# Peptides against a protein of PDB entry 5Z08, part 24

Target 1, 168 residues: chain A of PDB entry 5Z08
Amino acid sequence: RQKDEWAKKTSSLMKQLDWFIGEHLGAMLAAEELGGPVVGELMEIDPDDLSAGFNAHGKLKKATSQPDLDRRQRRIDDIWGPQDEQGQAHKRKRGADEALAASAEMRDLIEQLMNKLVEAGGDNSATYVEIPRESAAARFLVRSKVAMFHPNDARRLRLVDFGRDLDD
Target 2, 222 residues: chain B of PDB entry 5Z08
Amino acid sequence: GLPRLIDAIEEASKIPAKRRQTPIKPTIEKLTTHLYTHGASPDSLLRLADLLTLRNHLDQASLAAITRNLYPSSTVSDEVVLRFIGALGHGQLKPTLALQALFLRWLVMVYHLLENPGVLGQVYGVLFDLLDTAAIRPQLCHLLALVTRRKHVRPFRIQAILTLSRQTGGDPNLTGLLRVFKNYYPEIIVGDATKGRASAFKHPDPQWRQHLDEIQQRRSEA

## One batch from the design tools (peptide; aimed at target 1 Q2 A7 R164)

Design b2_p13_5_s2 (made by RFdiffusion4, then SolubleMPNN; from b2_p13_5, 9 letters changed)
Fold by OpenDDE base, seed 5:
Structure b2_p13_5_s2 (fold): chain B 168 residues (1-168), chain C 222 residues (1-222), chain A 13 residues (1-13)
Amino acid sequence: as target 1 above (168 residues)
Amino acid sequence: as target 2 above (222 residues)
Amino acid sequence: DELVQKIADLLYS
């Protein structure tokens, strides 16, 4: 019974979270990955702004080739190439693709974090997910105090268990 | 003139809004208009800094409006700087964190007009210890990026930023500050936390800068 | 803050 209620609640929450990720958070996370505003600092990101690219300051960049950009940022520079009409359509499509990718990454990360929490059976040491990179998704969860990094290993992320820290 | 406007506001600041015989808003508007047009002398800046930083009965909107129009007509003294620095942090007598963020932004925008930029280096520790305060962190990191010298880049501060960066999920402002630190010590291993976005600390208000330059130019011609 | 609260409510409700 409790497992079923938990499963239903979790399913409902996952649906709401999925909706939130798809409708709002994915675009904001993509904007952050693109060098846009950090999620929580600026609430209003126009999808069109996602198509125009962000500089290292979170402001809309004109396409300047900086070499050491992360793989997504290189994709962004490729997305934010010279604004010819064909370039704008490709930019919008790529912006949408980046929002989808960010949404997928957030969903996957949350799923992994939740699965590890369930599998750990109360062992906090077993609740850590190995993350391949510090993503906007991971950073968002940490800023939101929903997740925390391992104190000694920033590649390990876990959900904050609000229930346990109250009983100890 | 500006001194008389400040006098009127100082007197009004001692009285709760509900007990004032006259609304202060028209006087604030006159003051902000004067500041926008002529800027503030060093003496006026000090008096305004006291009005902005000391607990009084002025409303937050008025304080913010004064801060947004606080154009120096000349230089900014150490005393003025220290008033604003002393107003930072948590406490019942401190200004709101929103107003503190405006003060830090102001210090960034007038940094080139400081009589002694070294004064900020002397209070570096005070500024650095406030990095955990999220509400002021963006402006604080920007100011620290301007102020940081090799002498400030200490192992304990490197570790503190790295720790705080992890705890904040790689705040771009902290990453930006770490890049400044790395300029002095290239061997600083900025872990995976610095692969993220870094703030480049651009001027926060180009229009404000332009208007400041116009005010400063008028003084050089007089 | 509101977003964080929504996420927290989503994760811990």
Scores: peptide ipSAE 0.023, ipTM 0.399, DockQ to the pose 0.042
OpenDDE base, seeds 1, 2, 3, 4: peptide ipSAE 0.019, 0.023, 0.020, 0.020; ipTM 0.273, 0.256, 0.313, 0.258; seeds 1, 2, 3 fail the geometry check

Design b2_p13_5_s3 (made by RFdiffusion4, then SolubleMPNN; from b2_p13_5, 8 letters changed)
Fold by OpenDDE base, seed 2:
Structure b2_p13_5_s3 (fold): chain B 168 residues (1-168), chain C 222 residues (1-222), chain A 13 residues (1-13)
Amino acid sequence: as target 1 above (168 residues)
Amino acid sequence: as target 2 above (222 residues)
Amino acid sequence: DELVEKLAELLAK
């Protein structure tokens, strides 16, 4: 009975989290990956703001023509190509694709983190997930105090065990 | 005048609120109104700094109200600066972290009025060691961005910011401070941890700045 | 904040 109620509550929370990731967080994470505002500091990123690109200060770049040499900036510039109607449609589509990719990355990361926490059986050393890169998703979880990096290895991320930290 | 208002508040600050014969709020309102209209002289600033930084029986709302209206009519002495710096950090005798953040914000806003800006450079280590305190980090990074000189940009401090940036998930204020460091040492690799957005350290309160300029202008005409 | 609360609720169980 209690396990079934826990399973139902967990399922409900996962559905709400999935909705939040898909509707709000994915676009914000995509914006951060594209050099936009850091998630949690700026709550409202208009999808149209995604389409304009962001400067090094996370402000909307006006379409300045200078091809900055960095492949990531080129990808931003390619995502944010010329303001023609066709260019805007391609930008919106690319922005949507990046938001979907960011949503998928966040979902997968949360799932891995939760699975490792369950598998560890209370051993904090076994709760670490190996991440291939420091993503916007990983940074968001750390900034939100939901996850933490291993002190000596930035490729290892674990959930903060709120149940244990309340007893200390 | 302002000295008499400060006298009354100093005496009231020695007594618990429940044991005061008269409410202090009307006197605080008179003080803040006077400060808003005329600013504070160097002598008054020192006395107010003591009221703000030393443990007393004044309530947090009153302390915050005084801090928000702490317009210098002249310069800010080293002694006043050191009172606020000495009030930073953790401890039972220290002001609340919320009030400390207001002090740091104030120091940012009056930085151009310091008699000796070098005094902040002398206490740079004390300020830098507080970067792990999340509640004051935004204002602390802003102040450090103003104060940092080449002599302060040391390898151990670079590494400390990089480590803390990773641990905080790329706090934009730390990234902003590291960008200031990079101005002195371009070879600093702002690693993946700092590829995030950097704070621009804009003036915290443009209206407060404008009002300060008006008070300072009256002094130059007198 | 809402995400953190949801995740905290999920982890506190």
Scores: peptide ipSAE 0.021, ipTM 0.629, DockQ to the pose 0.043
OpenDDE base, seeds 1, 3, 4, 5: peptide ipSAE 0.021, 0.020, 0.020, 0.019; ipTM 0.293, 0.598, 0.592, 0.587; seed 3 fails the geometry check

Design b2_p13_5_s4 (made by RFdiffusion4, then SolubleMPNN; from b2_p13_5, 9 letters changed)
Fold by OpenDDE base, seed 2:
Structure b2_p13_5_s4 (fold): chain B 168 residues (1-168), chain C 222 residues (1-222), chain A 13 residues (1-13)
Amino acid sequence: as target 1 above (168 residues)
Amino acid sequence: as target 2 above (222 residues)
Amino acid sequence: KELVDKIADLLYS
């Protein structure tokens, strides 16, 4: 009975998570992959202040127009800036495709992490998923304290040891 | 005046709230109003730093209210700074992590008023070793960004922050601090975990800054 | 249970 309630709650949560990934998180992760804001930590970072950095005295340097920063800012502006009507449709489609890709990556990663946790049977060493890259999805799960990297191997990710109550 | 208000709060801080003859809230409100209007002298700052950092019977809301109104009317001494630094970290005798974050924020906002900014450089290791504490990390990284000099950028600290950045999924505050390190050693390789967005370390409270400037200006005219 | 709660907290944050 308790296992069935847990299974129902887990199923309901997975449906909600799938919805959240599809409707909100995928687009935000895609934006992060494209150099947009980091999901979950909306630090108001002025790009100009980031570019300026701190001088040896801890003062904000004057934003030197470094050309490479212009490219990153252009990318952010290209993603989020009000572009003219014709460029918006292709960018919206590309953005939608990237959001779908990010959603799929997040879903797959969560599924792998959960499957490994179940398969490990309580062996924490066997709960690691090998990730091909540090994706926005992987970073998001770590920031959210849902997952953690192996201390010595950034290619290994596991779910945070949420208490042994799966065995009961 | 301010000294008498501090005296009353010091005496009240020795007694549990349930055993006090008079409520402390009205006295705290008078203190915070006075601090907002006039600021705190160096002597008053030291006394208030002790009230904020030492274990006593004051409630967290009162301590937070005092900290939010802790405008220096003059300079900030090394002794005051060291009281706040000594209050950081884990332990039953330490202030809450929420208060510690407020103290770090305060140090950032008054950094330009320190009598000796070098004092923070002397305790750099103590500050750096607390970076794993998530609750204070944003303000701690901001303070470290101000304090960091070439002598502090050591190989073991570079490796430590890179490792912690990976473990935190690319905390933007750590990435911001790594950018400060790169100003001294451009050859520092920012790993994949640090390719994310960095914090700009903007002033935490522009209104507080403006009000501080007004208090400081009144002193220069007197 | 705790994972579910953390994921829930994440979803509702």
Scores: peptide ipSAE 0.019, ipTM 0.473, DockQ to the pose 0.037
OpenDDE base, seeds 1, 3, 4, 5: peptide ipSAE 0.019, 0.019, 0.018, 0.018; ipTM 0.281, 0.440, 0.435, 0.463; seeds 1, 3, 5 fail the geometry check

Design b2_p13_6 (made by RFdiffusion4)
Pose (drawn by RFdiffusion4):
Structure b2_p13_6 (pose): chain A 102 residues (1-31, 98-168), chain B 214 residues (1-190, 199-222), chain P 13 residues (1-13)
Amino acid sequence: RQKDEWAKKTSSLMKQLDWFIGEHLGAMLAAEALAASAEMRDLIEQLMNKLVEAGGDNSATYVEIPRESAAARFLVRSKVAMFHPNDARRLRLVDFGRDLDD
Amino acid sequence: GLPRLIDAIEEASKIPAKRRQTPIKPTIEKLTTHLYTHGASPDSLLRLADLLTLRNHLDQASLAAITRNLYPSSTVSDEVVLRFIGALGHGQLKPTLALQALFLRWLVMVYHLLENPGVLGQVYGVLFDLLDTAAIRPQLCHLLALVTRRKHVRPFRIQAILTLSRQTGGDPNLTGLLRVFKNYYPEIIVSAFKHPDPQWRQHLDEIQQRRSEA
Amino acid sequence: MLIEQIAQNRRRL
């Protein structure tokens, strides 16, 4: 099957993203840098792992967030995540993976 | 003759205007005239795109003059297209929004000359996420309308464009893009973009006809 | 974007 290529591509891309977060983003968030990288990654991992866990239940895809988390502000500003409209302490990913003809 | 002019504009581009041993306006005009007559080669286009995209000491009037006369001879590379794509939106590295609107207008006018038009499809999200920026929205919509293929019409983008249409009170450029979306998915709840400058289109055609000569 | 590509691949998996 062609499956593990979609796995190989994902494991390779995940590493490239983590490198970008650590090398470039964490430092930009500080304005320590290492702390910002770890929390951004943990948040993205939690966000992505849940979006698929719901499959169809669009309502269950929110993660609890500290009050003034800069990582969530950046992710919302970058249009990769969205706050819950009723309260801003839960967050979901934008669901890039969902496709009508997937 | 053209590379020499670019070499001069590149050097002047590195120092402030008052420290220049010569006014640059006469040299900018020579470049503008040469581009009007002969077009810009693929290599010259790349160098000009760097000058238009990177932060330098060139003034707005000179950059706009260059952009307006950026008729390609032959083709447009991905290297050139991506530079203009990377120049879009807000940020300290990026050019003015006015120049960005000119770059987007230019990409529409040269869309048929791209070596790899699919490259715009590979950055579709970059273009789309910028629709909120009103200063460049009309030109973004026209370019997105040319670039949209079925694979790009995803539910999250359908919802995002509908919300933006409602919040802006109904931008006709947004509804024009939604029309293109509906052509791929008629299930969707319901300006046919014209060429932005016909004279520029005509002048580009004249310059492009030289490619048939040998 | 890398996140978009990873999300698409996960849907295929």

Design b2_p13_6_s1 (made by RFdiffusion4, then SolubleMPNN; from b2_p13_6, 8 letters changed)
Fold by OpenDDE base, seed 5:
Structure b2_p13_6_s1 (fold): chain B 168 residues (1-168), chain C 222 residues (1-222), chain A 13 residues (1-13)
Amino acid sequence: as target 1 above (168 residues)
Amino acid sequence: as target 2 above (222 residues)
Amino acid sequence: MLLEEISELLAKL
């Protein structure tokens, strides 16, 4: 009974989290990755603003012409390239694609973190996920106090076990 | 004049609000109006810095209102700066972290009026050691971005910011400060921490700046 | 609000 209630509650929470990731968080994470506002700071980003570009200061760029070589910066420059009508449609599509990619990255990261927590069977040393990069998703989870980096290895991320810290 | 208003507030600050015969709010409003119109002289700034930084019976709203209207009519002395710096941190006798954030914001906004900008460089360590305090970090990073020179960029401070950046999930203010450090030492490997958004450290209040400039101009014409 | 809500959601998981 309690296990079934927990499973239902967990399923409901996962659905809410999935909805939140898809509807809100993905776009905000994409904005952060594009140099926009940091998620959790009160700046509402219009998804349409994701299509306009962020300067190095997290402000909407006016289309500046210098191609910086970084693949994400190229995506930014391609998202923020000259505002012809075809360019705007391509920009909106790319903004949507970046939001979807950020959503997928967040979902995958949460899934990996949860799986490792379950697999570890109570060994905190086994709960770490190896992350390929410090993503906006990883940073968000750390800022949210949901995850923590390994003290000696910033490539290792784990969920904060809120249940254990109450019993010790 | 301003000195008499400060005198009245200083005396009222010694007495708990419930034991005051007269409400202090009208006097605070007169003070803030005077400060907004004329600014504060160096002597008045020092007295106001003491009222803002020393433990007294003034309410937080009054202290915040004074801080928001603390326009210097001239320069800001080292003594005034040091009063505000001394008020930072978690001590029981220190102002609230919300007020400390306002003080740091004020120091950013009046940085160009400091008699000796080097005074902040002398207390750089004190400021730097407070970076873990989230409530003041945005304004603290902005102030440090203005104050930082090559002599302050040390390996232990680079590592401290990198560690704190990881622990905070890449706070954009820390990323902004790391970029300032990298300007002095381009070889600093900031790793993925710099790939995130960095704060621009823009002026916190353009309207406040404009009004300050108007007050400063009136002095040059007198 | 969002961070707190997410933290609360994840703390309930």
Scores: peptide ipSAE 0.023, ipTM 0.384, DockQ to the pose 0.088
OpenDDE base, seeds 1, 2, 3, 4: peptide ipSAE 0.021, 0.021, 0.021, 0.021; ipTM 0.266, 0.255, 0.252, 0.272; seeds 1, 2 fail the geometry check

Design b2_p13_6_s2 (made by RFdiffusion4, then SolubleMPNN; from b2_p13_6, 5 letters changed)
Fold by OpenDDE base, seed 2:
Structure b2_p13_6_s2 (fold): chain B 168 residues (1-168), chain C 222 residues (1-222), chain A 13 residues (1-13)
Amino acid sequence: as target 1 above (168 residues)
Amino acid sequence: as target 2 above (222 residues)
Amino acid sequence: MLLEEIAELRRKL
């Protein structure tokens, strides 16, 4: 009975999380991967301020037309740059594809983290997932305090075990 | 005048709210109105810093209201700065972390009025060691971004920021501070920690700044 | 909203 109620609650939560990832979080994670706002920080960055980019001093770079725009700044300009008519449809499609990719990455990461937590049977050392890169998804989970990096290896990520803190 | 309002609040602060004969809220409102209109003199500012930083029976809303209206009419002394710095961190006698964040925000907004900006550089270690405290980290990084000089950028502090940045999933405020460090030592290998978004450390409250400038201008004309 | 929703998800997990 309690296991079945827990399984139903977990399933309901996973469905809500999957919905949230697909409808909201994926687009925000894609924006972060593309050099946009960090998810969960209400940085009142005016969208216009984002388009100008930040210099090494955190000041808005004046839009100097210099061709050596770092590949990341080009991506920001590709996302937030002025809507010239012909590029909009291709940019929107690319943005949608990046949001879908970010959603898939977040889902896969959560699934791996949960599977490792179950497989570990209470061994905290066995709960780590090897991540190929520090993604926006991984950073988001860490900022949200849902996950944590291994102290000595930023390629290893685990869920914060909230259940153990209740039994002690 | 302002000194008499402070006297009344100091006396009330010694007494638990339930044992006060008169509500303190009307006196706090008079104080905040006076501060908004005229600012605080150096002497009044020191007394208010003690009320804000020392444990007393004032409620958090009153303390926050005073802090939000703490316009200096003149300069800010080292003693006032040290009261606010001494109030930072964990402990039963310390102000709440929410109030500490307001103090750090205030120090950022009045940084240009400090009699000796170097005083913050002397307590740099104390400020830096509080970076693990998430509740105050945004304002603390902003203050450190203003205070940091070449002498403060040490290998152990670089490594500490890099470690904390990984542990926080690349906190933009830490990334912003690390960029400030890199301005003094461009050769600092920050790896992927600086590739993330960084805080720009913009002025926290442009309206508060404008009103401060008006108070400061009225003093220069008198 | 987002952080609250995540915090609520954390409480329910």
Scores: peptide ipSAE 0.009, ipTM 0.333, DockQ to the pose 0.065; fails the geometry check
OpenDDE base, seeds 1, 3, 4, 5: peptide ipSAE 0.008, 0.008, 0.007, 0.007; ipTM 0.273, 0.254, 0.269, 0.268; seeds 1, 3, 4, 5 fail the geometry check

Design b2_p13_6_s3 (made by RFdiffusion4, then SolubleMPNN; from b2_p13_6, 7 letters changed)
Fold by OpenDDE base, seed 5:
Structure b2_p13_6_s3 (fold): chain B 168 residues (1-168), chain C 222 residues (1-222), chain A 13 residues (1-13)
Amino acid sequence: as target 1 above (168 residues)
Amino acid sequence: as target 2 above (222 residues)
Amino acid sequence: MLLEEISELLRKL
């Protein structure tokens, strides 16, 4: 009975989370990855409101470092570049694609974190997921106090196990 | 007069201190006294900006003393501003970071006297890219707080400040700059960084401001 | 949903 209620509740929560990631959080995370506002407690970022506010003149100087950061930053220039009508449609599509990518990254990260928590069987040392980068998704989970970084390694992320505090 | 003092210092600046026939310190003291009493004309400001920003044989104490007494008697031209901006950053030909911090502080204190405040907006990117330089960050954030307009608040800059804020453990100057950004885009959420201690970007030297106002007032009466 | 609700949802998982 309790397991079934927990399973139903968990399933319902996962559906709500998946919906929230897809409908809202993905766009906000994409905006953060694109150097937009950090996702916090009160942000209803209408993607359209973000797009309307930022004029094109931010020439991203090529920061010399990691090519993947350069790609996302180039995507900013593409998202925020001059609004020709065709450019707007391509920008909206790119914005949507970035939101989808951010949503997928968030979902995957949550899944990995949950799987590691289950696999660890109560060993906190085994609950860490290795993250390839500090993503907006990872930062969001940490800010939300849902996840924490390893104290000595910011590439290791784990869920905060709120359940253990109940059994102690 | 002031031009002759500048001439003497310019000539002395070409020569290593050990090879100078006469000590330059008395001439620097006369210059700083004159600047304190009368301020610098636009032409004198340009010449002094060159002395301060170009590599020469003047000692750091003399350069700092000139900078601390660099009261404009009039307006500050774009050319003068650009000399100081051009002196920022890393490099063997650049002034010391300590002197660069004094230049940024000076630009903050004379911001209201700029002939064209928009010139700083044009070089906003150059200023912004230097935020990682800890030694100049406090004054740089203050200057950026004055210069920032909606057009400068860009996603990549928001993220850059946020990233740098995390890396610096929440530098209050960066938090202050983020608050300025948030004034243009209220939707910018700066997590715990906005809840942290932020710089209020108060005037760096009220006494210097008062003395500047006295110099400026004497010009309006002449 | 407020971040708090999401955090609460994730805490309940």
Scores: peptide ipSAE 0.023, ipTM 0.277, DockQ to the pose 0.092
OpenDDE base, seeds 1, 2, 3, 4: peptide ipSAE 0.023, 0.023, 0.022, 0.023; ipTM 0.287, 0.281, 0.246, 0.274; seed 4 fails the geometry check

Design b2_p13_6_s4 (made by RFdiffusion4, then SolubleMPNN; from b2_p13_6, 6 letters changed)
Fold by OpenDDE base, seed 3:
Structure b2_p13_6_s4 (fold): chain B 168 residues (1-168), chain C 222 residues (1-222), chain A 13 residues (1-13)
Amino acid sequence: as target 1 above (168 residues)
Amino acid sequence: as target 2 above (222 residues)
Amino acid sequence: MLLEEISRLRRKL
């Protein structure tokens, strides 16, 4: 019974996580990979704001009075902004493709991290996943304190084991 | 030989200085002399990287002395690079920021000997996210200047440097890094942040470079 | 919110 409830809760959480990755996190991770705001430092990235481009602070343009920041950001937006409607469509398509790629990378990374944690059987040295690159996904997990890099190898990532503190 | 010196230092590193039967300083001096004369093989570099990056009972002066004499006799592996990168940042298990600055300086000086320079590009974000750490920023900016490719120049990173440049009053190392970014995207407008003095990212130690070249040459002749 | 939501998801795991 408890194992089945745990399995159902885990499945529900994984579905919610998958939805969250697909609907929100993937786009934000893609934005980070594309040079947008860092995920988790800026809460309110509306998907429509992804299309509008992020300001210099990754915040939506609230009219903050420093004209030099707005000019620099506008120029950055002009440099990386779509030049025309076709550029917008290509940017939207590329953004969608990058969001899908980031979502897939995050899902795969979480799966690998979870699998290694289960396989390690309590050996923390065996819980590390080798990552081919530092991705927005990997950085997000580290910033979220969900994962941590190996102290001596930035290609090795593991889940932070929270479970040991619950059984004591 | 070098392996035996490393063995002795590894064993001594496990023991607090006050509990050692023999002072380690003479062995460190022998090691640094050997490194200065012959350099370190890839295997020895890895072991030395572990000694430098892992928490142990070696004193900071000894660690700094080893780092200053860490001449590769050959190439530098990805694994060695990753040990030094993994040692960066804040934490109780991390080396001191002063030692981290020496590691970054070392990576700059041996960059041309990396087996795969692309490894640093793969951990670019780890390096970039440390730019707020003032103690390592000069060497970090220099390393990033070497590592930066078009793919790394992203709007958020440009903005992060611009923001940090304002917060630091226009750190010349950040200005230098922005100029590197501008080489990939000339249209990047950095405004007054680039009008200031920028670091040219010159080689940190020409004498060290010359001595490295002599060590590398002797290996090519053997 | 996102970190809190992940932290909530973590607390629910």
Scores: peptide ipSAE 0.017, ipTM 0.288, DockQ to the pose 0.046
OpenDDE base, seeds 1, 2, 4, 5: peptide ipSAE 0.019, 0.016, 0.018, 0.019; ipTM 0.288, 0.367, 0.380, 0.286; seeds 1, 4, 5 fail the geometry check

Design b2_p13_7 (made by RFdiffusion4)
Pose (drawn by RFdiffusion4):
Structure b2_p13_7 (pose): chain A 102 residues (1-31, 98-168), chain B 214 residues (1-190, 199-222), chain P 13 residues (1-13)
Amino acid sequence: RQKDEWAKKTSSLMKQLDWFIGEHLGAMLAAEALAASAEMRDLIEQLMNKLVEAGGDNSATYVEIPRESAAARFLVRSKVAMFHPNDARRLRLVDFGRDLDD
Amino acid sequence: GLPRLIDAIEEASKIPAKRRQTPIKPTIEKLTTHLYTHGASPDSLLRLADLLTLRNHLDQASLAAITRNLYPSSTVSDEVVLRFIGALGHGQLKPTLALQALFLRWLVMVYHLLENPGVLGQVYGVLFDLLDTAAIRPQLCHLLALVTRRKHVRPFRIQAILTLSRQTGGDPNLTGLLRVFKNYYPEIIVSAFKHPDPQWRQHLDEIQQRRSEA
Amino acid sequence: APTAREALKHALA
């Protein structure tokens, strides 16, 4: 099957993203840098793992967030995540993976 | 003759205006004239795109003059297209929003000359996420309308464009893009973009006809 | 053909 290529591509891309977060983004968030990179990654991992865990239940895809988390503000500003409209301490990913003809 | 002019504009591009041993306006005019007559080669286009895209000491009037006369001879590379894409939106590395509107207008006018038009499809999300920026929204919508293929019409983008249409009170450029979206998915709840400058289109055609000569 | 969600689930697993 062609499946593990979609796996190989994803494991390769995940590493490239973590490199970007550590090398470039964490430092930008500081304005320590190492702390920012770890929390951004943990948050993205939690965000992505859940979006698929719901499959169809769009309502269950929110993760609890500290009050003034800069990682969530960046992710929302970058249009990769969205706050819950009723309260801003839960967060979901934008669901890039969902496709009508997937 | 053209590369010499670019070499001069590049050097003046590195130092402030008052420290220049010569006024640059006469040299900018020579470049503008040469581009009007002969067009810009693929390589010259790449160098001009760097001058238009990177932060330098060139003034707005000179950059706009260059952008307005950026008729390609022959084709437009991905290297050139991506530099203009990377120049879009807010950020300290990026050019003014006014120049960004000119770049987007230019990409529409030269869309048929791209070596790899699919490259815009590979950055579709970068273009789309910028629709909120009103200063460049009309030009963004026109370019997105040319670039949209079925694979791009995803539910999150459908919802995002609908929300933006409601919040802006109904931008006709947004509804024009939604029309293109509906062509791929008629299930969707319901300006046919014209060429932005016909004289520029005509002048580009004249310059492009030289490619048939040998 | 594999979907994008299946690939993400497998990779994150």

